Peptides against a protein of PDB entry 6CSU. Designs and how they scored, part 60

Target 1, 51 residues: chain A of PDB entry 6CSU
Amino acid sequence: GALEELRGQYIKAVKKIKCDMLRYIQESKERAAEMVKAEVLRERQETARKM

## One batch from the design tools (peptide; made by RFdiffusion4, then SolubleMPNN)

Design b2_p20_7_s4 (from b2_p20_7, 8 letters changed)
Fold by OpenDDE base, seed 3:
Structure b2_p20_7_s4 (fold): chain B 51 residues (1-51), chain C 51 residues (1-51), chain A 20 residues (1-20)
Amino acid sequence: as target 1 above (51 residues)
Amino acid sequence: as target 1 above (51 residues)
Amino acid sequence: MLKLELPEPPDYEPEIESLE
């Protein structure tokens, strides 16, 4: 019935939020790691030039 | 009616979940920024010691 | 100082269809 459909829609929405957020977190971690790596390399080069 | 009330509660719950997760993301960004800052400072010191 | 720019979070709107 309508109640079961409504409940199903709610559960579907919550599951979508969870999945998308987990993906977002993973992508954010990967991006952060790449940015840190790049910055560390740049910082080493910059420091070396100033020595 | 009761169905409309329940629909409203489900929508409210989904919105709350979204807001809580966005807050978590924001807090995570702030922590990540602090970690990056600390890493850059450490790398400057480390590179300087190796020169 | 590097600023970490994370991707934009998904835009969520609850997709609860009207049952009336």
Scores: peptide ipSAE 0.215, ipTM 0.667, DockQ to the pose 0.448; fails the geometry check
Fold by OpenDDE base, seed 2:
Structure b2_p20_7_s4 (fold): chain B 51 residues (1-51), chain C 51 residues (1-51), chain A 20 residues (1-20)
Amino acid sequence: as target 1 above (51 residues)
Amino acid sequence: as target 1 above (51 residues)
Amino acid sequence: MLKLELPEPPDYEPEIESLE
């Protein structure tokens, strides 16, 4: 019935948000990790050059 | 009616979930920025110590 | 110092259809 359909739409929307946000968080973590690695490497080079 | 009220509640709940996730992302960005700063400082100290 | 730029989060609109 209409109530079950409405509930189904809500559940579907919530699940979609959850999945998309988990993917977003994972991609953000990967990007952050790559940025840290790159910055660490740059800092090593810069520090060594200044000494 | 009751169906319209329930629909409104579901829409409100979905919007709240969205807002909560966006806040989590913002807080995560701030923590990540602090982590990068801390890592850069540690690397400067470590590189200087090893030379 | 580098600034962390995360991807923009998706914009969501609830897809709950009217039953009327």
Scores: peptide ipSAE 0.211, ipTM 0.667, DockQ to the pose 0.453; fails the geometry check
Fold by OpenDDE base, seed 1:
Structure b2_p20_7_s4 (fold): chain B 51 residues (1-51), chain C 51 residues (1-51), chain A 20 residues (1-20)
Amino acid sequence: as target 1 above (51 residues)
Amino acid sequence: as target 1 above (51 residues)
Amino acid sequence: MLKLELPEPPDYEPEIESLE
């Protein structure tokens, strides 16, 4: 009935948010890690040039 | 009616989750920026010590 | 200076059928 359908829609929405959030966090971590890696390499080179 | 009230509660709950996630994202950006800054500083020091 | 650009957050709009 309408109540069950409404409940189902809510649960579906919450699950979607959860999945999207987890994916977003994962992508953010990967991007951050790559940026740190690149920056570390650049900083090593820059520091070496200044010494 | 009861269905409209419940629908309102469900929508409110979903919106709360949305707001919580947006806040989490903002805090994560701030923490990530600080972590990158700290890593860059540490790397400069380590590189300098190794030269 | 490093600027971290995070991806855009997902759309969290609920897909709940209107009762009106």
Scores: peptide ipSAE 0.214, ipTM 0.667, DockQ to the pose 0.496
Fold by OpenDDE base, seed 5:
Structure b2_p20_7_s4 (fold): chain B 51 residues (1-51), chain C 51 residues (1-51), chain A 20 residues (1-20)
Amino acid sequence: as target 1 above (51 residues)
Amino acid sequence: as target 1 above (51 residues)
Amino acid sequence: MLKLELPEPPDYEPEIESLE
């Protein structure tokens, strides 16, 4: 009935938010890891240049 | 009616979940920034030691 | 030093319909 459908809509909305946020976090972690790797490499090069 | 009241409660709950997730992401970004800074500092020290 | 700037997550609007 209508109450069951409304409950279903709520659960569906919550699950969508959860899934999208997990994907966002995963993609952000990957970008952060790449940024760290790039920064470490640049830092090695810069430090070597200054030494 | 009962459906309208319940709908309002569900919308409120969904908005709360959204806000909580946004806060978690913000805090995670801050922690990640601190980790990057610490990693760069350690890399400078390690590179200097090896040079 | 690069500043880690992550984009803000998208806005969410609940897809809950009024059934009355």
Scores: peptide ipSAE 0.202, ipTM 0.668, DockQ to the pose 0.407

Design b2_p20_8_s1 (from b2_p20_8, 6 letters changed)
Fold by OpenDDE base, seed 2:
Structure b2_p20_8_s1 (fold): chain B 51 residues (1-51), chain C 51 residues (1-51), chain A 20 residues (1-20)
Amino acid sequence: as target 1 above (51 residues)
Amino acid sequence: as target 1 above (51 residues)
Amino acid sequence: MIELAQEMIEDAERKEKELE
């Protein structure tokens, strides 16, 4: 019935959002790590050029 | 009734997830910025010590 | 980063509206 269908839709939506959030967190961490690596490299290059 | 309560719970959950995601994004950006600043500082110190 | 989050929020909001 309508109640069971609504329950099913709720559960499906919550599961999808949970997965999307976990993926976003993981991807955000990876992007942050790459940003740090890139900045370290640029800093080394900048320091070397000033010598 | 049960249908209205389930609908209300779904709407409440979606709103909470939205707020949590926005907060996570903002906090992640701030943490990433501080991480980069800290790493740049450490890199400068490391480079100076190797001279 | 922000674009992905906005897409996710919009998807959630669309699903919310489907249950109203």
Scores: peptide ipSAE 0.102, ipTM 0.445, DockQ to the pose 0.079
Fold by OpenDDE base, seed 5:
Structure b2_p20_8_s1 (fold): chain B 51 residues (1-51), chain C 51 residues (1-51), chain A 20 residues (1-20)
Amino acid sequence: as target 1 above (51 residues)
Amino acid sequence: as target 1 above (51 residues)
Amino acid sequence: MIELAQEMIEDAERKEKELE
């Protein structure tokens, strides 16, 4: 009935938001890892220049 | 050093974002549940009026 | 109320697209 349909739509919306947010967290962590890699590389280059 | 400090700051930021997002998801689920409750109540009232 | 659920779904889809 109409109630079950509405409930289903609300649940679907919440699940979609949850998935999007979890994906954002994962992507944020991946960006963090890449930034750390880049900084490590810069530090190595800086050390090499000072030797 | 500077690298470890940067890494630490970024990890802290990611953790904060994660917590905020999980809280948002939880609040969204609670709002959805309240909407369903309200709709159930309206349906019961409508049914009662038609009896 | 169904309209609100539909808006929430559409909003989530828009946000997903923005995150990609």
Scores: peptide ipSAE 0.106, ipTM 0.575, DockQ to the pose 0.072
Fold by OpenDDE base, seed 4:
Structure b2_p20_8_s1 (fold): chain B 51 residues (1-51), chain C 51 residues (1-51), chain A 20 residues (1-20)
Amino acid sequence: as target 1 above (51 residues)
Amino acid sequence: as target 1 above (51 residues)
Amino acid sequence: MIELAQEMIEDAERKEKELE
């Protein structure tokens, strides 16, 4: 019935939000890590150019 | 330098977005749960009116 | 209310897309 449908929608929404959150966190971490790596690499390259 | 500043700004932005998302998720879950509770209550009231 | 739940799902999806 309508209650079961609503319950189903609630569960679906919560699961979707959870998945979205986890994905976002993971992707954000990866992007942040990559930016740090890129910065370190550029700094090393800059240092090398000064040698 | 400029690269470090950009990196810092990115990290700050990512952290803010993460916090905003977490807050949104929490609020959405609470709203969804409240909707289910309200529906259950309405159905019970409707059933009672038919008795 | 079911419609609102559906809107919440869609809103979450939109926000996800904005954050990616």
Scores: peptide ipSAE 0.117, ipTM 0.576, DockQ to the pose 0.152; fails the geometry check
Fold by OpenDDE base, seed 1:
Structure b2_p20_8_s1 (fold): chain B 51 residues (1-51), chain C 51 residues (1-51), chain A 20 residues (1-20)
Amino acid sequence: as target 1 above (51 residues)
Amino acid sequence: as target 1 above (51 residues)
Amino acid sequence: MIELAQEMIEDAERKEKELE
């Protein structure tokens, strides 16, 4: 009935938003990790150039 | 140094996003529960009016 | 790059507000 359809639609919407947020977090973590990796490499190269 | 500061900002960003996601999921679950409760009440009232 | 991390925090906050 209408109750089950409403419940189903809301659960579907919540799951979609949850998936979008999890994907955003995952992508943000990956980008942040790559930034840290790049900075470590840069600083090692700068240290090597100063020797 | 700059490396430690960048790492700190990375951790802060990830923690913020994680907290935002968890809060959103919690609030969405609460809203979903209230919407279902309200719909159940509405349908019971409609059924009662039809009798 | 630290500035980019701050932008990511702000972006997360904006997206959170849009979802609420």
Scores: peptide ipSAE 0.122, ipTM 0.581, DockQ to the pose 0.136; fails the geometry check

Design b2_p20_8_s2 (from b2_p20_8, 7 letters changed)
Fold by OpenDDE base, seed 3:
Structure b2_p20_8_s2 (fold): chain B 51 residues (1-51), chain C 51 residues (1-51), chain A 20 residues (1-20)
Amino acid sequence: as target 1 above (51 residues)
Amino acid sequence: as target 1 above (51 residues)
Amino acid sequence: MVELAQEMIEEAERKEKELL
């Protein structure tokens, strides 16, 4: 019935959101690591050029 | 009735999850920015010490 | 990162709309 369907939709929605969040967190960590790596490399070169 | 109340509760819960996710994303961005800034500053000093 | 976050927001909104 309507109640069971609504409950099912809620559970499905929450599961999807949870999975998306976990993926986001993982991908964000990876991107952050790459950004830091790239920034460090650029900064080394920049500092070297100034010295 | 019970159905309307439960529907309201499910909608409220989904809204809360959405808001929590948005907050997490925002805070993650802020933390990432600070981490990058800190790493850049450290790298400048490290590079300077090696040259 | 911003783009994926925005996609997630939009998906959350769609999920909410499906329950309304």
Scores: peptide ipSAE 0.124, ipTM 0.562, DockQ to the pose 0.100
Fold by OpenDDE base, seed 1:
Structure b2_p20_8_s2 (fold): chain B 51 residues (1-51), chain C 51 residues (1-51), chain A 20 residues (1-20)
Amino acid sequence: as target 1 above (51 residues)
Amino acid sequence: as target 1 above (51 residues)
Amino acid sequence: MVELAQEMIEEAERKEKELL
């Protein structure tokens, strides 16, 4: 019935959002790590050239 | 009625999750920017000391 | 990064609309 369908829609929506959040968190951490790594490399090169 | 009340509760819950996601994304961006900034500073100091 | 974030926002909005 309508109640069960609505409940199903809510559960599905929440599960999807939860999964998306977890994925975003994981990917964001990975991107942040790579960004820091790349920045460190560039900065070492730049600093070395200026010294 | 019961159906409308439950519908309202579900919508409220989904909206809260949406807001939490947006907040997390914003805070994550800010933390990432600050982390890069801090790392660049530390790396400049370290590289300068080693050269 | 921003693209994924935008997709997540749009998904949340679509899910909300489906319940409305």
Scores: peptide ipSAE 0.125, ipTM 0.561, DockQ to the pose 0.094
Fold by OpenDDE base, seed 2:
Structure b2_p20_8_s2 (fold): chain B 51 residues (1-51), chain C 51 residues (1-51), chain A 20 residues (1-20)
Amino acid sequence: as target 1 above (51 residues)
Amino acid sequence: as target 1 above (51 residues)
Amino acid sequence: MVELAQEMIEEAERKEKELL
């Protein structure tokens, strides 16, 4: 009935948000790691050039 | 009635989770920026020290 | 750094468990 359908829709929405958050966390960690690596590399180059 | 109240509760809960996720994303970006700044500063110090 | 996200996931899981 309508109640069961509404409950199902809510559960589906919560599960989707949870999965999206987990994916975002993982991708964010990976992006952060790559960003740090790239910035460190650029900084080494610039620091050495200015010496 | 009871159905409308339950629907309202489900919608409210989903909206809260969505808002919390958006806040986390924003705060995560800010923390990542500060982390990069800190790492760049440390790298400058270490690179200069090793020259 | 991921503590808030973990708390949000746990909250979602609690809500789901209450409905199942």
Scores: peptide ipSAE 0.127, ipTM 0.570, DockQ to the pose 0.090
Fold by OpenDDE base, seed 4:
Structure b2_p20_8_s2 (fold): chain B 51 residues (1-51), chain C 51 residues (1-51), chain A 20 residues (1-20)
Amino acid sequence: as target 1 above (51 residues)
Amino acid sequence: as target 1 above (51 residues)
Amino acid sequence: MVELAQEMIEEAERKEKELL
């Protein structure tokens, strides 16, 4: 009935959002690590030029 | 009735999850920026010691 | 990151609207 369908829609929506968040967190961590590595490498070069 | 109350609770829960997600995204961006800045600063020091 | 975040926001909004 309407109650069961509504419950199903809620559960589905919540699970989807949760999965999306977990994926975002994981991908964000990976991108952050990559960004830091790239920035550190560039900074080494810039610092070396000033020595 | 019970159905309307439950519907209201489900809507409220979904809205809360959305808000939590938005907050997490915003805070994550801020933390990422701070992490990069800190790492770059440390790298400058490490590079300087090796010169 | 911004693009993915925006997609997630839009999805959350769609899911919420489906319950209304």
Scores: peptide ipSAE 0.120, ipTM 0.563, DockQ to the pose 0.096

Design b2_p20_8_s3 (from b2_p20_8, 6 letters changed)
Fold by OpenDDE base, seed 3:
Structure b2_p20_8_s3 (fold): chain B 51 residues (1-51), chain C 51 residues (1-51), chain A 20 residues (1-20)
Amino acid sequence: as target 1 above (51 residues)
Amino acid sequence: as target 1 above (51 residues)
Amino acid sequence: MVELAEEMIERAEKFEEELK
């Protein structure tokens, strides 16, 4: 019935929101990791120039 | 620095997603409650017609 | 119906605290 259909639609929407949030978190972590990697490389380059 | 700024932006974005999810949940609960109320009213009306 | 979503909110809140 209509109540079961509403329940199904709600569960589907919640699952989509969950997936979107998890993807956003993962992408943000990846960007942060790349920024740290870039900073380490810059530090190494500066050290090399000072040696 | 850039890393702290990224962290701040990420926290802000996650908070927004959480707020959107909470609003969706609340609205879904309200709609479900209204559907249940309507069903109860229909049952009462049918009972009254059969009496 | 809403329990899964509520659990997700709880997990999101814990994650926010870890990011601070």
Scores: peptide ipSAE 0.138, ipTM 0.532, DockQ to the pose 0.076
Fold by OpenDDE base, seed 5:
Structure b2_p20_8_s3 (fold): chain B 51 residues (1-51), chain C 51 residues (1-51), chain A 20 residues (1-20)
Amino acid sequence: as target 1 above (51 residues)
Amino acid sequence: as target 1 above (51 residues)
Amino acid sequence: MVELAEEMIERAEKFEEELK
């Protein structure tokens, strides 16, 4: 019935959101790692310049 | 010093990513809501057709 | 940085359970 259909739609939507979040978290972690690498590299270059 | 600068850059990067995640979560919820609306509409149209 | 998103996932899972 209508109640079960609506319930099913909510469950489907929540599952989709969960999957999207997991994917985004992973991508965000990768981006963060790259940002840190870039920052460390810049600092090393600056240190080298100061020498 | 260099250590404090790097720390500051890291914190800034993390905060930016956090904000991006929050925005993505919100947008994902909105997309999910629209998907549910579309599904309900299709079901109603099908029901009407069966009558 | 991802703690908030992880918490949201946990809440989503609880919501699924409540809907069952």
Scores: peptide ipSAE 0.148, ipTM 0.558, DockQ to the pose 0.069
Fold by OpenDDE base, seed 1:
Structure b2_p20_8_s3 (fold): chain B 51 residues (1-51), chain C 51 residues (1-51), chain A 20 residues (1-20)
Amino acid sequence: as target 1 above (51 residues)
Amino acid sequence: as target 1 above (51 residues)
Amino acid sequence: MVELAEEMIERAEKFEEELK
């Protein structure tokens, strides 16, 4: 019935949001790590140039 | 009735989760930016010391 | 860093249980 369908829709939506959030967290950590690595390399070059 | 109440709870819960997710994304980006900034500063010091 | 994510998970789980 309508109640069961609504319950199912809610559970599905919440699970999807949870999964999307976890994926975002993981990908964000990976991107942050790569960004730091790249910035370290750039900063070495810039510091060397200023000296 | 029970259906209307459940629907209301569903809508409220999903909206709250969505808002929290958006806030997390924004705050995560800010923290990542600060982490990069701190790493740049540390790398300048380290590079300078090695030269 | 994960505190808000944990809160979101906890809230989601509570509501899922309430719907059972």
Scores: peptide ipSAE 0.144, ipTM 0.579, DockQ to the pose 0.076
Fold by OpenDDE base, seed 4:
Structure b2_p20_8_s3 (fold): chain B 51 residues (1-51), chain C 51 residues (1-51), chain A 20 residues (1-20)
Amino acid sequence: as target 1 above (51 residues)
Amino acid sequence: as target 1 above (51 residues)
Amino acid sequence: MVELAEEMIERAEKFEEELK
């Protein structure tokens, strides 16, 4: 019925949001690490050129 | 009625979770940017000392 | 950062449990 379907839709939506959040957090950590590594290398080169 | 009230509660809860996630994403981006800036400065000093 | 993420997950799980 309408009540059961609505409950099911809510639970599905919440689970999806939870999964998306976890994935985002994981990907964000990986991207942040890669970004820092890349920036460190670029900065080394830039610093070396200025000296 | 009970159905309408429950529907309202579900919609509100899902929207709340979504908003919390969006806020987390925004704050995460800001912290990541700050972390990169700090790392760049540290690397400049480190590179300079090694040269 | 991790603590905030954990809190958000915990809230989502709480909502799921309330509707089981």
Scores: peptide ipSAE 0.131, ipTM 0.569, DockQ to the pose 0.087

Design b2_p20_8_s4 (from b2_p20_8, 7 letters changed)
Fold by OpenDDE base, seed 5:
Structure b2_p20_8_s4 (fold): chain B 51 residues (1-51), chain C 51 residues (1-51), chain A 20 residues (1-20)
Amino acid sequence: as target 1 above (51 residues)
Amino acid sequence: as target 1 above (51 residues)
Amino acid sequence: MRELAEEMIEDAERFEKKLE
């Protein structure tokens, strides 16, 4: 009935928002990982210079 | 240093976006609940009319 | 100096767990 259809539409919308949030979190994690990688590279270069 | 400050600003921005998204989801759930409540009320009234 | 980025990753993972 109409109530079940409305419920279905709500669930579908919430699932889409959840997926969008997960994608945003994943992209944020990737950016943070790149920052770590860049810092590790800098530290290695500094170590090499001090040797 | 300046680089660490920039990283801090990025993390602060991400945390704010996360909070905004959670608030959006909560408000969306509340709106959906009110819509369901209204539909249930209409269906009850329609059932009563048919009796 | 990696601490901020690592904390960000950990926070994201904790949030992801809450969404499951």
Scores: peptide ipSAE 0.158, ipTM 0.532, DockQ to the pose 0.208
Fold by OpenDDE base, seed 4:
Structure b2_p20_8_s4 (fold): chain B 51 residues (1-51), chain C 51 residues (1-51), chain A 20 residues (1-20)
Amino acid sequence: as target 1 above (51 residues)
Amino acid sequence: as target 1 above (51 residues)
Amino acid sequence: MRELAEEMIEDAERFEKKLE
């Protein structure tokens, strides 16, 4: 009925928002991890140049 | 009734997720700004030590 | 910048736990 359909729509909408947020967080973490890797590489290269 | 309660729960959930997202973004921006300031200070100090 | 990135990862993980 109408109530069940509306309930389904609300649940679906909330789940979508949560999923979008989790994706955003995951992408942010991945970008941050790549920044760390890049900086570690630069630091190692700089150390090597000083030897 | 049940319909009004469900609607209320949906709106509350959406608002909470939105608020959490905005807070996370704002705090992330603030931390990034502080890190930039710290980096600039370190760079200036490093330059001074080399003189 | 490494310190910032590491902190961002930790913050993101805390946020994930709040959403779950």
Scores: peptide ipSAE 0.168, ipTM 0.522, DockQ to the pose 0.787
Fold by OpenDDE base, seed 2:
Structure b2_p20_8_s4 (fold): chain B 51 residues (1-51), chain C 51 residues (1-51), chain A 20 residues (1-20)
Amino acid sequence: as target 1 above (51 residues)
Amino acid sequence: as target 1 above (51 residues)
Amino acid sequence: MRELAEEMIEDAERFEKKLE
């Protein structure tokens, strides 16, 4: 019925928003992890130049 | 009634997710800005030591 | 920059737990 359909639509909308937010967080974490990897590489290169 | 309660729950959930995400983004930007300020200060101090 | 990135990862993980 109309009530069940509306309930389904609200639940679907909330799940979609939650999924989008989780994806944003995951992508942010991945970018941060790549920054760490890049910094470690630069530090190792700098150490090598000083040897 | 049930319809109004469901609508209220949906709106509350959406607002909560939105507020949490905006806070996360704002706090992340503030921390990044503080890290930049700290780095600039350290660089100026290092330059002063070399003079 | 490393410290900032590590802090961002930790903050994101805390936020994920709040969304679950």
Scores: peptide ipSAE 0.177, ipTM 0.539, DockQ to the pose 0.716
Fold by OpenDDE base, seed 3:
Structure b2_p20_8_s4 (fold): chain B 51 residues (1-51), chain C 51 residues (1-51), chain A 20 residues (1-20)
Amino acid sequence: as target 1 above (51 residues)
Amino acid sequence: as target 1 above (51 residues)
Amino acid sequence: MRELAEEMIEDAERFEKKLE
Protein backbone atom coordinates (compact mmCIF):
# COMPACT_ATOMS: atom_id res chain seq x y z
CA GLY B 1 0.00 0.00 0.00
CA ALA B 2 0.83 3.68 0.02
CA LEU B 3 2.39 3.59 3.48
CA GLU B 4 4.64 0.64 2.62
CA GLU B 5 5.65 2.29 -0.63
CA LEU B 6 6.52 5.53 1.14
CA ARG B 7 8.47 3.61 3.77
CA GLY B 8 10.40 1.90 0.99
CA GLN B 9 11.16 5.24 -0.63
CA TYR B 10 12.39 6.72 2.64
CA ILE B 11 14.60 3.71 3.33
CA LYS B 12 16.00 3.91 -0.19
CA ALA B 13 16.71 7.63 0.20
CA VAL B 14 18.49 7.09 3.52
CA LYS B 15 20.58 4.29 2.01
CA LYS B 16 21.46 6.53 -0.94
CA ILE B 17 22.64 9.32 1.36
CA LYS B 18 24.70 6.87 3.39
CA CYS B 19 26.29 5.44 0.25
CA ASP B 20 27.11 8.93 -1.01
CA MET B 21 28.79 9.76 2.30
CA LEU B 22 30.83 6.56 2.30
CA ARG B 23 31.91 7.16 -1.28
CA TYR B 24 32.91 10.73 -0.45
CA ILE B 25 34.97 9.54 2.49
CA GLN B 26 36.67 6.88 0.39
CA GLU B 27 37.40 9.25 -2.48
CA SER B 28 38.63 11.90 -0.04
CA LYS B 29 41.07 9.43 1.47
CA GLU B 30 42.31 8.38 -1.96
CA ARG B 31 42.81 11.98 -3.07
CA ALA B 32 44.55 12.84 0.17
CA ALA B 33 46.93 9.91 -0.24
CA GLU B 34 47.82 10.91 -3.79
CA MET B 35 48.32 14.54 -2.79
CA VAL B 36 50.65 13.50 0.01
CA LYS B 37 52.66 11.39 -2.44
CA ALA B 38 52.89 14.34 -4.81
CA GLU B 39 53.90 16.70 -2.02
CA VAL B 40 56.57 14.29 -0.81
CA LEU B 41 57.99 14.04 -4.31
CA ARG B 42 58.03 17.82 -4.75
CA GLU B 43 59.65 18.31 -1.39
CA ARG B 44 62.37 15.76 -2.14
CA GLN B 45 63.15 17.55 -5.37
CA GLU B 46 63.17 20.96 -3.70
CA THR B 47 65.45 19.74 -0.95
CA ALA B 48 67.74 18.12 -3.50
CA ARG B 49 68.09 21.42 -5.36
CA LYS B 50 69.02 23.25 -2.17
CA MET B 51 71.72 20.71 -1.26
CA GLY C 1 -0.48 9.03 13.00
CA ALA C 2 1.67 6.38 11.35
CA LEU C 3 2.45 8.57 8.33
CA GLU C 4 3.60 11.48 10.48
CA GLU C 5 5.71 9.14 12.58
CA LEU C 6 7.34 7.67 9.48
CA ARG C 7 8.07 11.14 8.14
CA GLY C 8 9.55 12.12 11.47
CA GLN C 9 11.75 9.03 11.54
CA TYR C 10 13.01 9.72 8.01
CA ILE C 11 13.84 13.34 8.81
CA LYS C 12 15.59 12.30 12.00
CA ALA C 13 17.63 9.67 10.15
CA VAL C 14 18.67 12.15 7.45
CA LYS C 15 19.66 14.74 10.04
CA LYS C 16 21.71 12.13 11.90
CA ILE C 17 23.55 11.18 8.72
CA LYS C 18 24.21 14.83 7.88
CA CYS C 19 25.53 15.53 11.35
CA ASP C 20 27.84 12.53 11.21
CA MET C 21 29.25 13.68 7.88
CA LEU C 22 29.70 17.28 9.01
CA ARG C 23 31.58 16.03 12.04
CA TYR C 24 33.82 13.89 9.81
CA ILE C 25 34.47 16.85 7.52
CA GLN C 26 35.27 19.19 10.39
CA GLU C 27 37.65 16.70 11.99
CA SER C 28 39.34 16.10 8.64
CA LYS C 29 39.77 19.85 8.09
CA GLU C 30 41.28 20.25 11.53
CA ARG C 31 43.91 17.57 10.83
CA ALA C 32 44.67 18.31 7.18
CA ALA C 33 47.14 21.16 7.66
CA GLU C 34 48.99 19.40 10.45
CA MET C 35 49.23 16.21 8.40
CA VAL C 36 50.77 18.05 5.44
CA LYS C 37 53.19 19.99 7.61
CA ALA C 38 54.36 16.84 9.35
CA GLU C 39 54.82 14.96 6.07
CA VAL C 40 56.77 17.78 4.45
CA LEU C 41 59.00 18.12 7.49
CA ARG C 42 59.71 14.39 7.61
CA GLU C 43 60.52 14.29 3.92
CA ARG C 44 62.89 17.25 4.16
CA GLN C 45 64.72 15.54 6.98
CA GLU C 46 64.90 12.22 5.15
CA THR C 47 66.19 13.85 1.99
CA ALA C 48 68.73 15.83 3.97
CA ARG C 49 70.08 12.63 5.52
CA LYS C 50 70.49 10.97 2.13
CA MET C 51 72.41 13.91 0.68
CA MET A 1 53.24 22.68 1.79
CA ARG A 2 49.60 23.63 2.23
CA GLU A 3 48.16 22.30 -1.03
CA LEU A 4 46.64 19.11 0.36
CA ALA A 5 45.06 20.86 3.29
CA GLU A 6 43.60 23.58 1.12
CA GLU A 7 42.13 21.13 -1.37
CA MET A 8 40.67 18.96 1.36
CA ILE A 9 39.08 22.01 2.93
CA GLU A 10 37.62 23.11 -0.38
CA ASP A 11 36.25 19.64 -1.10
CA ALA A 12 34.73 19.44 2.34
CA GLU A 13 33.06 22.81 1.94
CA ARG A 14 31.60 21.78 -1.39
CA PHE A 15 30.23 18.62 0.14
CA GLU A 16 28.79 20.51 3.08
CA LYS A 17 26.89 22.73 0.69
CA LYS A 18 25.47 19.68 -1.08
CA LEU A 19 24.23 18.33 2.24
CA GLU A 20 22.41 21.58 3.11
Scores: peptide ipSAE 0.174, ipTM 0.538, DockQ to the pose 0.590

